# Designs tried in a protein design run: peptides against a protein of PDB entry 2AZE. Part 56

Target 1, 148 residues: chain A of PDB entry 2AZE
Amino acid sequence: AQECQNLEVERQRRLERIKQKQSQLQELILQQIAFKNLVQRNRHAEQQASRPPPPNSVIHLPFIIVNTSKKTVIDCSISNDKFEYLFNFDNTFEIHDDIEVLKRMGMACGLESGSCSAEDLKMARSLVPKALEPYVTEMAQGTVGGVF
Target 2, 101 residues: chain B of PDB entry 2AZE
Amino acid sequence: GRLEGLTQDLRQLQESEQQLDHLMNICTTQLRLLSEDTDSQRLAYVTCQDLRSIADPAEQMVMVIKAPPETQLQAVDSSENFQISLKSKQGPIDVFLCPEE

## One batch from the design tools (peptide; made by RFdiffusion4, then SolubleMPNN)

Design b1_p13_3_s1 (from b1_p13_3, 7 letters changed)
Fold by OpenDDE base, seed 4:
Structure b1_p13_3_s1 (fold): chain B 148 residues (1-148), chain C 101 residues (1-101), chain A 13 residues (1-13)
Amino acid sequence: as target 1 above (148 residues)
Amino acid sequence: as target 2 above (101 residues)
Amino acid sequence: SSAAAFQKALAAA
């Protein structure tokens, strides 16, 4: 029947939407873990040092990173008001946002890549509200994908 | 029948999505709390050492860009053109280099 | 020990 066909289409639509949201949730969880872990690390470090980091020795979020070979020639033009920048490279470059940087730093505890040790998982769980812990566990196990 | 089964499936999917939305709301709330907490903001930073761990300045030049929200970034990475353009609408852009040592 | 400071990269500013 036509009605059944319509509902089947809707079913598929919802399944795809759920899948999309699952991916979004996973990313949000990783961000939360990474941010909290970073803050915790720095807090502890400053307490141990009994002082904040020296000026200009740190970069606060948000930021982006551009990296290229040290041999790459870069030409930079900047507007007088510093509102506009133009970089020309003679070779390839990479761009990373701060979240990617945090992930590579291990701030997401390897949860993003399935490289989450028992200790990493413990840390990850400790950095999320209780309601999110089961999902973190599923992420670590690679079992995310089912419908609740 | 088939219709009833599909209807039930849709209801179940709706419940699942609602649960998912709830979890997402929790996440966004937590992130917002972090962004609104002054101390957290102060502590949300990376060091040169951190950046070296992901891109060694001995081999790679590491440039850090601090740009206001909604800054436009356009990048072209091809054999014919390697370019990054930044255009801010809310303030000046700051660029930093991670020193090798 | 001291931490190395980021260098501000500015041109025509």
Scores: peptide ipSAE 0.189, ipTM 0.906, DockQ to the pose 0.235
Fold by OpenDDE base, seed 5:
Structure b1_p13_3_s1 (fold): chain B 148 residues (1-148), chain C 101 residues (1-101), chain A 13 residues (1-13)
Amino acid sequence: as target 1 above (148 residues)
Amino acid sequence: as target 2 above (101 residues)
Amino acid sequence: SSAAAFQKALAAA
């Protein structure tokens, strides 16, 4: 009885760990898809334009985005060496990392929400190694969560 | 019996976790390859049009922060205090504004 | 314009 109880505790521990790893894997897949899709998009655009964009017209990863109302007053204090910044806002703001931006741009093909069209899913699958394709499919179907 | 069932479950869970670990290794390898490819890094950029798509460009100002690795970011967003603090130890921080149309 | 250059926050704000 005690042995069974110990094993049940271990079972629960492993189940939770697997759940965490599933979440981590999904995020890694989304990052991979988003990055590769972004690179592919930009490569195509530059090929069509026959030149890269002007240096100051783009922001390279990594970056952080802060957005707020245009009516928000922002005070900024900067150190001489620009190592330290302090922003004070008179109203609420939002912060987004570059991955979130890419997701909102559709670079993850809607896989993050499990709302992929057939073309979205095709694109997503094409941007990962073959071994990951089944998992991408499961993510699109919303069937990830069980133990395999 | 119950003991045999639990033992079998644990073995199956172990196999499942090993499979997950394998897939994660594949993913991390791919991400590393991307980070080490200079052409990919050159092409890993967004435009102001991209950034405007994440919020209503008519109502929102978009600020971009380029900070070195290990930069500390602290944000306070409350009814009484709205603040962002950035502290870098490895180099200067650059801040950009997405131009208005 | 989507082709407009990003501006340094210090200069623009």
Scores: peptide ipSAE 0.184, ipTM 0.907, DockQ to the pose 0.147
Fold by OpenDDE base, seed 2:
Structure b1_p13_3_s1 (fold): chain B 148 residues (1-148), chain C 101 residues (1-101), chain A 13 residues (1-13)
Amino acid sequence: as target 1 above (148 residues)
Amino acid sequence: as target 2 above (101 residues)
Amino acid sequence: SSAAAFQKALAAA
């Protein structure tokens, strides 16, 4: 009947919304793990060195990176007030946000691809509140996606 | 019947979404706490070594862009045009180069 | 606008 049809539409709508939220949650978890792991790493490093790194040797979040072949010709135009930049390349380039950089650094413990070792998983679990640990486990196993 | 089944499904989905919302709230709270902790923010940095591990400056030019919030970024990467445009309304944009050595 | 180099260069770590 029409009523059932309406409910089926609503069901599908909710399923899609849940799917989107699952994706968002996974990203939030990865961000949390990556940030905390980065902070932990740097804290330990500074303690060992008994000093912070030289100021010009580090870049604080947030940032983005752009990389391209060293052979790529780049033309950069900057406004006088530095509010506007225009980069022209003669070949392809890549853009990565800071979170992606952290992931590639291993700060998310390989959880982003479900490729974490037992030790990586242990680290990941230690960096989230207890309530999130089951979800982290599911992410590591690639079993996220069910209705719970 | 069909109606009862669908009604049951919707109730189950509601519970599932509530659980997700709860977990998301926990995550957003944790991220907010990180952003509000000055010590954590002081330690939230990457090094040249980190960037080289992503893209080796021996083969790749690595540029770091620090822009104010709400900066507009537009990128075109096609055979006809390779371009990045940045427009800030809240302050100057800083650009850094990762050295090869 | 004007052509410009990078504002800063990262120091070797």
Scores: peptide ipSAE 0.183, ipTM 0.904, DockQ to the pose 0.088
Fold by OpenDDE base, seed 1:
Structure b1_p13_3_s1 (fold): chain B 148 residues (1-148), chain C 101 residues (1-101), chain A 13 residues (1-13)
Amino acid sequence: as target 1 above (148 residues)
Amino acid sequence: as target 2 above (101 residues)
Amino acid sequence: SSAAAFQKALAAA
């Protein structure tokens, strides 16, 4: 019947929306873990050194990274007010945002790529509220995707 | 019947979505708390050593870009054109080079 | 080193 067909379309619509929200939640959890882990690492490092890092020796979030071969020739045009930049390269380059950098640093404990050891998982769980711990566990197992 | 089964499925999916929304609210709250904590933001930084682990300055030139929020970034990476364009509306853009040592 | 200062790229560009 037409009514059943309409409800089946709606069911599929809701399933897709839930899938999208699951993806968004996973990314938010990874960001939370990465940020808290980074802050914790740096706090400990500063305590051990009994001082903050020297000026200009660190880059605070947010930022982006551009890397290319040391042999790449780069031409840069900058506006007088520094509001506009134009970079021309003679070869390929890579761009990475700060979240990707943190993930590659291991700040998300390998949870993002299925490389989460037991110790990594313990750390990850310790950096989220209790209500999110079961979801972190499912992420580590690669079993996220079910309907709650 | 089929109609009753589908109706029940939709109710269950609604409950599942509400649970997801609750978890997302918890997560976004935590991120907001981090953004509002001055000490946390002071400690939210990376070092040259961190960046070397991503792109080794022995082989790669590493450029760091600090841009205000809502800055427009356009990148072209093709065999005929390699270009990055940045346009800020809220302030100047700062660019840094990561030293090899 | 980790304590090395970042250099502003304007000098090189």
Scores: peptide ipSAE 0.183, ipTM 0.905, DockQ to the pose 0.179; fails the geometry check

Design b1_p13_3_s3 (from b1_p13_3, 8 letters changed)
Fold by OpenDDE base, seed 4:
Structure b1_p13_3_s3 (fold): chain B 148 residues (1-148), chain C 101 residues (1-101), chain A 13 residues (1-13)
Amino acid sequence: as target 1 above (148 residues)
Amino acid sequence: as target 2 above (101 residues)
Amino acid sequence: SSAAAFAAALAAA
């Protein structure tokens, strides 16, 4: 029946939307964990050192990273007001956003790749509100994907 | 029947989506709180050591770009053209190099 | 070493 066909279309639409939201939620959770973990690490480090780091020794979020071989020749043009930059490379480069950097630093506790140790998982869980802990567990187990 | 089954499926999916929305709201709230907390923002930084762990300056040049929100970034990475273009509308862009040591 | 300052990458053209 036409009604059934309409509902089937709607069903598929909702399933896809849910899938997208699951991905978005996972990313948000990873960001939250990474940020909180970073802040916690730095707070502890500053307490141990009894001082903040020198201003020019750190880069605050947000930022992006560009890396290339040290052999790569880079030509750079900068406007006087520093509003515009043009970089020309003679070889390939990589661009990474700050979240990716944090993940590679382990700030997301390996949750992003499902490679959490017991301690990693414990840390991850401790950095999210109680309501999100079950989802963190699912992420670690790789069981996210089913419909609630 | 088929109609009843599909109707039930949609109801279940609605409940599932509502649960997801709830969790997302919780998460976005937490992120907002972090962004609004001055102490957290003060502590939200990486060091040269951190960056070296990602890309060793002994082998790679590591450039850090601090750009205002909504800065336009255009990148081309092909055999004939390797280029990054940045254009800010909200202020100056700062570029730093991670020292080798 | 970890406290080494970041260097400005480029000068304005």
Scores: peptide ipSAE 0.095, ipTM 0.902, DockQ to the pose 0.217
Fold by OpenDDE base, seed 1:
Structure b1_p13_3_s3 (fold): chain B 148 residues (1-148), chain C 101 residues (1-101), chain A 13 residues (1-13)
Amino acid sequence: as target 1 above (148 residues)
Amino acid sequence: as target 2 above (101 residues)
Amino acid sequence: SSAAAFAAALAAA
């Protein structure tokens, strides 16, 4: 029947929307874990050192990273007000945002790639509200994807 | 029947989406709390050692860019052109180099 | 070291 067909189309639409929201939620969880883990690490380090690091020795979020071979020749043009930059390279380069850097540092506990040890999972769970813990567990098990 | 089954499915999907929305709201709240906490923002930093673990300055030049919000970034990476363009509307852009040692 | 200072901003070339 036509009515059933219409509802089936709507069903598929909602399933896709839910899938997208699941992806967004997972990213938000990873960001939360990464940020809190980073802050916790640095707080502990500063307590042990009994002082904060020198101002020029650290980079605060947000930032982006550009890396290329040390042999790459770079030409840089900067406006006088520093509002505009133009970089020309003679070879390939890579760009990474701060979240990606944190993930590669292990700040998300390997949860993003399914490489989460028991200790990693324990840490991850400790960095989210209780209501999110089941979802963190699902992410670690790779079972996220179903509708609940 | 089939119609009743589909109707039930849609109701279940609605409930599932509401649950997701609730969890997302919790996450958004937590992230906002982090952004509003002065101490957390003070401690939200990486070091040269951290960056070396991602891209070793012994082999790679590592450039750090700090730009105001809504800065436009355009990148081209092709055999004929390797270029990065930055344009800020809300202030100056700062660029730093991670030392090798 | 992990406390090594970042170099100053790049100059136009």
Scores: peptide ipSAE 0.104, ipTM 0.902, DockQ to the pose 0.174
Fold by OpenDDE base, seed 5:
Formats: structure tokens, C-alpha cells, sequence
Structure b1_p13_3_s3 (fold): chain B 148 residues (1-148), chain C 101 residues (1-101), chain A 13 residues (1-13)
């Protein structure tokens, strides 16, 4: 009947919304893990060194990375107030945001790709509130997607 | 019947979504706490060694861009045009090079 | 060196 058809449309709409929220939650969890892991790493490093790193030897989040071959010629135009930049390359380049950098550094414990060792998973779980631990486990197992 | 089943399914989906919302609230709260914690922000940094781990400066030039919020970034990466345009409205943009060694 | 300071791109350009 028409009523059932309407409800099925609504069902599909809700399923899609849930799917989107699942993706958003997973990304948020990865960000949390990555950030906390980074902070923890640096805290430990500074404690071992008994001092913070030199100010200009580190880049604080947020940032964007641009990389290209060292052979690539780059022309840069900058406004006087440094509000505007224009880079022209003679070859391809890559852009990475800070989150991607952290992931590639392993700060998300390989959770983003399902490459978690037992140790990685333990670390990941320790960096989230208890309520999020089950979801972290599901992410590691690749079982996220079911109705929960 | 079919109608009853669908109605029940919708209720279950609503509960599932509420659970997701709850978890997301927890997560966003944690992220806010991180952003508000001065010590965490001080320690939220990467080094040249970190950047070398993802792009070797021996072979790749690595630029770091620190731009204020709401900065517009336009990138074109085609066979005929390779360009990045940055436009800030809230302050100067800083660009750094990762040392090769 | 990883301990070396980042150089401003403006200075290098």
C-alpha cells in the first residue's frame, strides 16, 4: 500500500543518514586518537629531553602540506600583507592536511586502514573515553556498518 | 504485518541514530577539551622528521602552510595547469620549508 | 637534520 511505500522511503532515508553519521563518527574518533597520541608522544619526548624543542623546529597544528618533486619549478607571488599567495608549478604536486599527515605517521594506530596490531588497538582504546571503546573495536574489525 | 514491521524498523533505526548521536557528542566534547587545553595545544606539533616520514625532502620539496581560519585554498592540478591559490581574510599566511637535512 | 629550524619559504624564494 501507499503507506508502506512511504515508510520504506523514510526507512531508506534514515539508513542513509545513519551511514553518513557513522562515517563522521569514525573520522572524529580517528582525529581524537591521532591528536591525543601526538600530544602524548611529544610530552614524553620533551620529558626525556628535559626541554621543549626549539620554537622554529616544529609546526603546530593546524597546517597544510604541499609537496612536489625537488625538480619542480615553483613560482610564488605574495601580496604585501601576506594575505594572498599564488603558487605556479611546472609539474604535479600533492596537498595533505594535518590529519592525513598524522595518519601516515601512525598516530591513528592504523585504525583508519584496519591495520591495527594488538598493541595498536590497545593504544587506540586507551585514547578514547570508555563509551567509545566498543566502536573503536568495531572499526578495527571492520564490522562497522550494521544496525547497532 | 508489513506495516507493523516497517514501523518497528523505523523505531529501531531511530534508537540506533540516537546512539550514534550520543557517541558523537562524547567525541566532539573530547575534541573541544583538547582545543581548550593549553598544554595539549602546545604539544600538538610535528617535526621535520615526521614530515620526512611521509615525504622525503631528499626527493620532495615539502612546504608547510599555516593559514588563518576561513582561508580559501584553490588548487589546480592538470596537465596544463599546476597552481595553488591562497586567500586569507583574517590575517597573514605563513609558509615554511622543511629543511632537507 | 630533524632538529633544524624550519625555514620560511619567503626567505628561500
Amino acid sequence: as target 1 above (148 residues)
Amino acid sequence: as target 2 above (101 residues)
Amino acid sequence: SSAAAFAAALAAA
Scores: peptide ipSAE 0.120, ipTM 0.905, DockQ to the pose 0.182; fails the geometry check
Fold by OpenDDE base, seed 3:
Structure b1_p13_3_s3 (fold): chain B 148 residues (1-148), chain C 101 residues (1-101), chain A 13 residues (1-13)
Amino acid sequence: as target 1 above (148 residues)
Amino acid sequence: as target 2 above (101 residues)
Amino acid sequence: SSAAAFAAALAAA
């Protein structure tokens, strides 16, 4: 029947929307874990050292990383007000945002790549509100995607 | 029948989406709290050692860019052109180099 | 042990 067809279309629409939101939620969870883990790590380190690091020895979020071979020749044009930069490379480069850097540092506990040990999972769970713990568990198990 | 089944499915999907929205709100709230906490922001940093773990300065040049929000970044990475363009509207862009040692 | 300081990429040179 036409009505059934209409409802089936709506069902697919809602499923796609849910899938999109699941992806967004997973990313938000990873960001939360990464940020909190970073903060916790640094807090502990500073406590152990009994002082904060020298101001020029750290880079605060947010930031972007650009890396290339040390052999790469880089030409840089900069405006007087430093509002505009133009970098020309003679070879390939990589760009990474801060979240990606944190993930590669292991700050997301490997949850992003399915490389979450028992200790990693314990850490990840400890860095989110209780309401999110079940979802973190599902992410670690790769069981996200079902209907609630 | 099929109609009743689909109707029930839609109701369940609605409930599922509402639950997702709730969880997302929790996450965004946590992130906002983090961003608003001065001490947390003070501690939200990486070190040279961290960056070396991502790209070794002995082999790679590691450049850090701190730019204001809404800064436009355009990158071209092809055999014909390797370029990064940055345009800020809200303030100066700072560029740092991670030392090798 | 990484107490090395970042340098301004363009200002340093």
Scores: peptide ipSAE 0.052, ipTM 0.899, DockQ to the pose 0.135

Design b1_p13_3_s4 (from b1_p13_3, 8 letters changed)
Fold by OpenDDE base, seed 3:
Structure b1_p13_3_s4 (fold): chain B 148 residues (1-148), chain C 101 residues (1-101), chain A 13 residues (1-13)
Amino acid sequence: as target 1 above (148 residues)
Amino acid sequence: as target 2 above (101 residues)
Amino acid sequence: SSAEAFLKSLEES
């Protein structure tokens, strides 16, 4: 009885660890899709324009976004070497990393929310190695979570 | 019996975890390839138009922060204090604003 | 349009 009880505890521990790894894998897949899709979009755009964008018109990854109301008052203190910044706001703000920005731009094809059209799913599958395609399909169907 | 069943379940879970690890390795390898490809990094950018699609500069101020690796970011967002602190040890921090027009 | 440096828009405290 004690031996079985110990194995049941171990079983539960492993199931929880697998669930955590599934979440990590899904995030990695979304990052890959979003990044490749962004690169593909920009490559196509530059080809159509027959030139790269002006240097000051784009922001390269990685970056962080901070947004707040246009009415928010911001005070900024900067060190002489620009190694330190201090921003004080008189109201709330939001912070987003570049991955979240790409998702909101639709670069992950709606896969992050399970809201993929047939075309979105086709695009998502085309941006991952063959071995990851089944998992992308499961993400789109909302069937990820079981042990395989 | 019950013991044999649990033992078999644990073996199956081990195999499942190994499969996940394999898929994760494939994914991380792809991300590394992208990070090491000079052309991909050149094309890894967003525009002001992209940022406006997320937050309209007519209503929201959008600030972009470019910081070296290992930069510390501290944020406080409460009724008493609204603050962001950035501390870099590897180089200067660049901050940009997305213009309304 | 192009991005603008933050230092041009806000006053340093």
Scores: peptide ipSAE 0.033, ipTM 0.894, DockQ to the pose 0.188
Fold by OpenDDE base, seed 2:
Structure b1_p13_3_s4 (fold): chain B 148 residues (1-148), chain C 101 residues (1-101), chain A 13 residues (1-13)
Amino acid sequence: as target 1 above (148 residues)
Amino acid sequence: as target 2 above (101 residues)
Amino acid sequence: SSAEAFLKSLEES
């Protein structure tokens, strides 16, 4: 019946929306863990050193990273007001946002790939509110999405 | 029947979505708290050593781009064109190089 | 950690 067909369409719509929200939630969790872990690491490091690092020796979030082979020739054009940049490369390059950098640094405890040790998982759980701990566990196990 | 089954499924999906919404609200709240904490923001940085762990400057050139919010980034990475375009509307863009040594 | 300073990129054009 048409009524059932309409509900099937709605069901599919909701399933897709849930899937999207799951992805968004996972990313938010990873961001939270990564940021908190980074802050914790740096706080500890500064405490050990009894001083912060030199101001121009660090890059604060947010930022973007671009990397390419040292052999790559790069031409850079900058507008007078520095509002516009154009980079031309003679070979491939990579772009990474700050979150990706933090993930590669291990700040997300390997949770992003489900490659966290027991210690990593313990750290990850410690960096989120209690209500999120079960979800973190599911992420680590790769069992998120039980509704499907 | 089928209708009743679908109706029940939709209700269950609604509950699942509500749970997700709740968890997302918790996450966004936590992220907001982090953004509002000046000490946390002061400590939210990476070092040259960190960047070298991502891409060793001995092999890779590493640029750091700090751009204002809403900056447009366009990238083309094809066999015939390798280009990055940045356009800011809210201020100047800063670009840094990670030193090799 | 490193105390090395980041260098601001130079304009090439």
Scores: peptide ipSAE 0.034, ipTM 0.895, DockQ to the pose 0.167
Fold by OpenDDE base, seed 5:
Structure b1_p13_3_s4 (fold): chain B 148 residues (1-148), chain C 101 residues (1-101), chain A 13 residues (1-13)
Amino acid sequence: as target 1 above (148 residues)
Amino acid sequence: as target 2 above (101 residues)
Amino acid sequence: SSAEAFLKSLEES
């Protein structure tokens, strides 16, 4: 019947919405873990060194990274007020945001790929509120995708 | 019947989404707390060693861009054009190079 | 616009 068909459409819409929210939650969790892990690492390092790093030796978030071959020639044009930049490359380049950098650094504990060791998972769980721990576990096991 | 079954499924999905929303709210709250904590922001940094660990430093040049909010970024990466354009409205853009040494 | 050198940063210490 038409009524059943309407409900089927709605069901599918809700399923897709849930799927999207699941992806969003996973990314938010990864960001939280990555940030907290980074802060924790740096706090510990500064405590060990008994001083903060020199101001020009670090880059604070947020940022983006552009990388290319050292052989790539880059032409850069900058406005006088530095509000506008134009980079021309003679070869391919890559752009990465700070979150991706943190993931590649291992700050997300390998959770992004479900490649957590037991210790990695322990760390990841310790960096989120208790309510999120089960979801972290599911992410590590690769079992995310079901309906709660 | 089929109608009753579908209705029940929708209720179940609603409950599932509510649980999901709750978890998302918890997560976003934590992120806000991080953004509001001055000490955490001070400690939210990477080093040159970190950046070199994600790309082969022998082969790759790494450039860091710090731009204010609402900065427009346009990138073209094709066989005929390799370009990045940055346009800021709220302040100057800073670009840094990792030392090659 | 003009071409300018990038600022060197992330000096290891």
Scores: peptide ipSAE 0.034, ipTM 0.895, DockQ to the pose 0.115
Fold by OpenDDE base, seed 4:
Structure b1_p13_3_s4 (fold): chain B 148 residues (1-148), chain C 101 residues (1-101), chain A 13 residues (1-13)
Amino acid sequence: as target 1 above (148 residues)
Amino acid sequence: as target 2 above (101 residues)
Amino acid sequence: SSAEAFLKSLEES
């Protein structure tokens, strides 16, 4: 009886750990797809243009985005060495990391939101190593939780 | 019996976790390769057009923050205070504004 | 084009 109880505790611990790892893996896959897709897009665009974009026309990763209404008043304080910034807003704002931006750009092929068309899925699969393709398929189908 | 059932479950979970660990290792390796490849990093950028697609500059001000690693970001978004504080330890912080159309 | 260029928003002040 005590042995069974101990094993049940261990079972629950492992289930939770697996759940966490599944979530982490999904995010890692999305990041990989998004980054590779972005690089591929830009490489193709530069080849067509026969030159890279002007330096000031692009922002390289990593970065974060802050957006707010154009009507929002923003007060900015910057230290002399630019090591410290303070932004005061008179209204709400949003913060997004670069990965979220890439997702919203469609760089993760809609896999993150279950909006993955057949074409999107094909692209997503092509951007990961073969070993990850089945998991990408599971993500698209919403069947990742099969270990439970 | 109960004991046999639990033992079998644990064995199956071990196998599943090992598979996940393997896949995660593959994925992290790929991400590391991307981070270490200079050409990939050169091409890892977004444009103003990209940012406009996620937040219309006609309605929203879009600000981009480039900060060194280990930069602290503190954000307060409440009815009493709307503030973002950035503190870098490794170098200057750069802030860019996406132009309006 | 200038329309696609980012503007450095903030400087030392």
Scores: peptide ipSAE 0.035, ipTM 0.895, DockQ to the pose 0.221

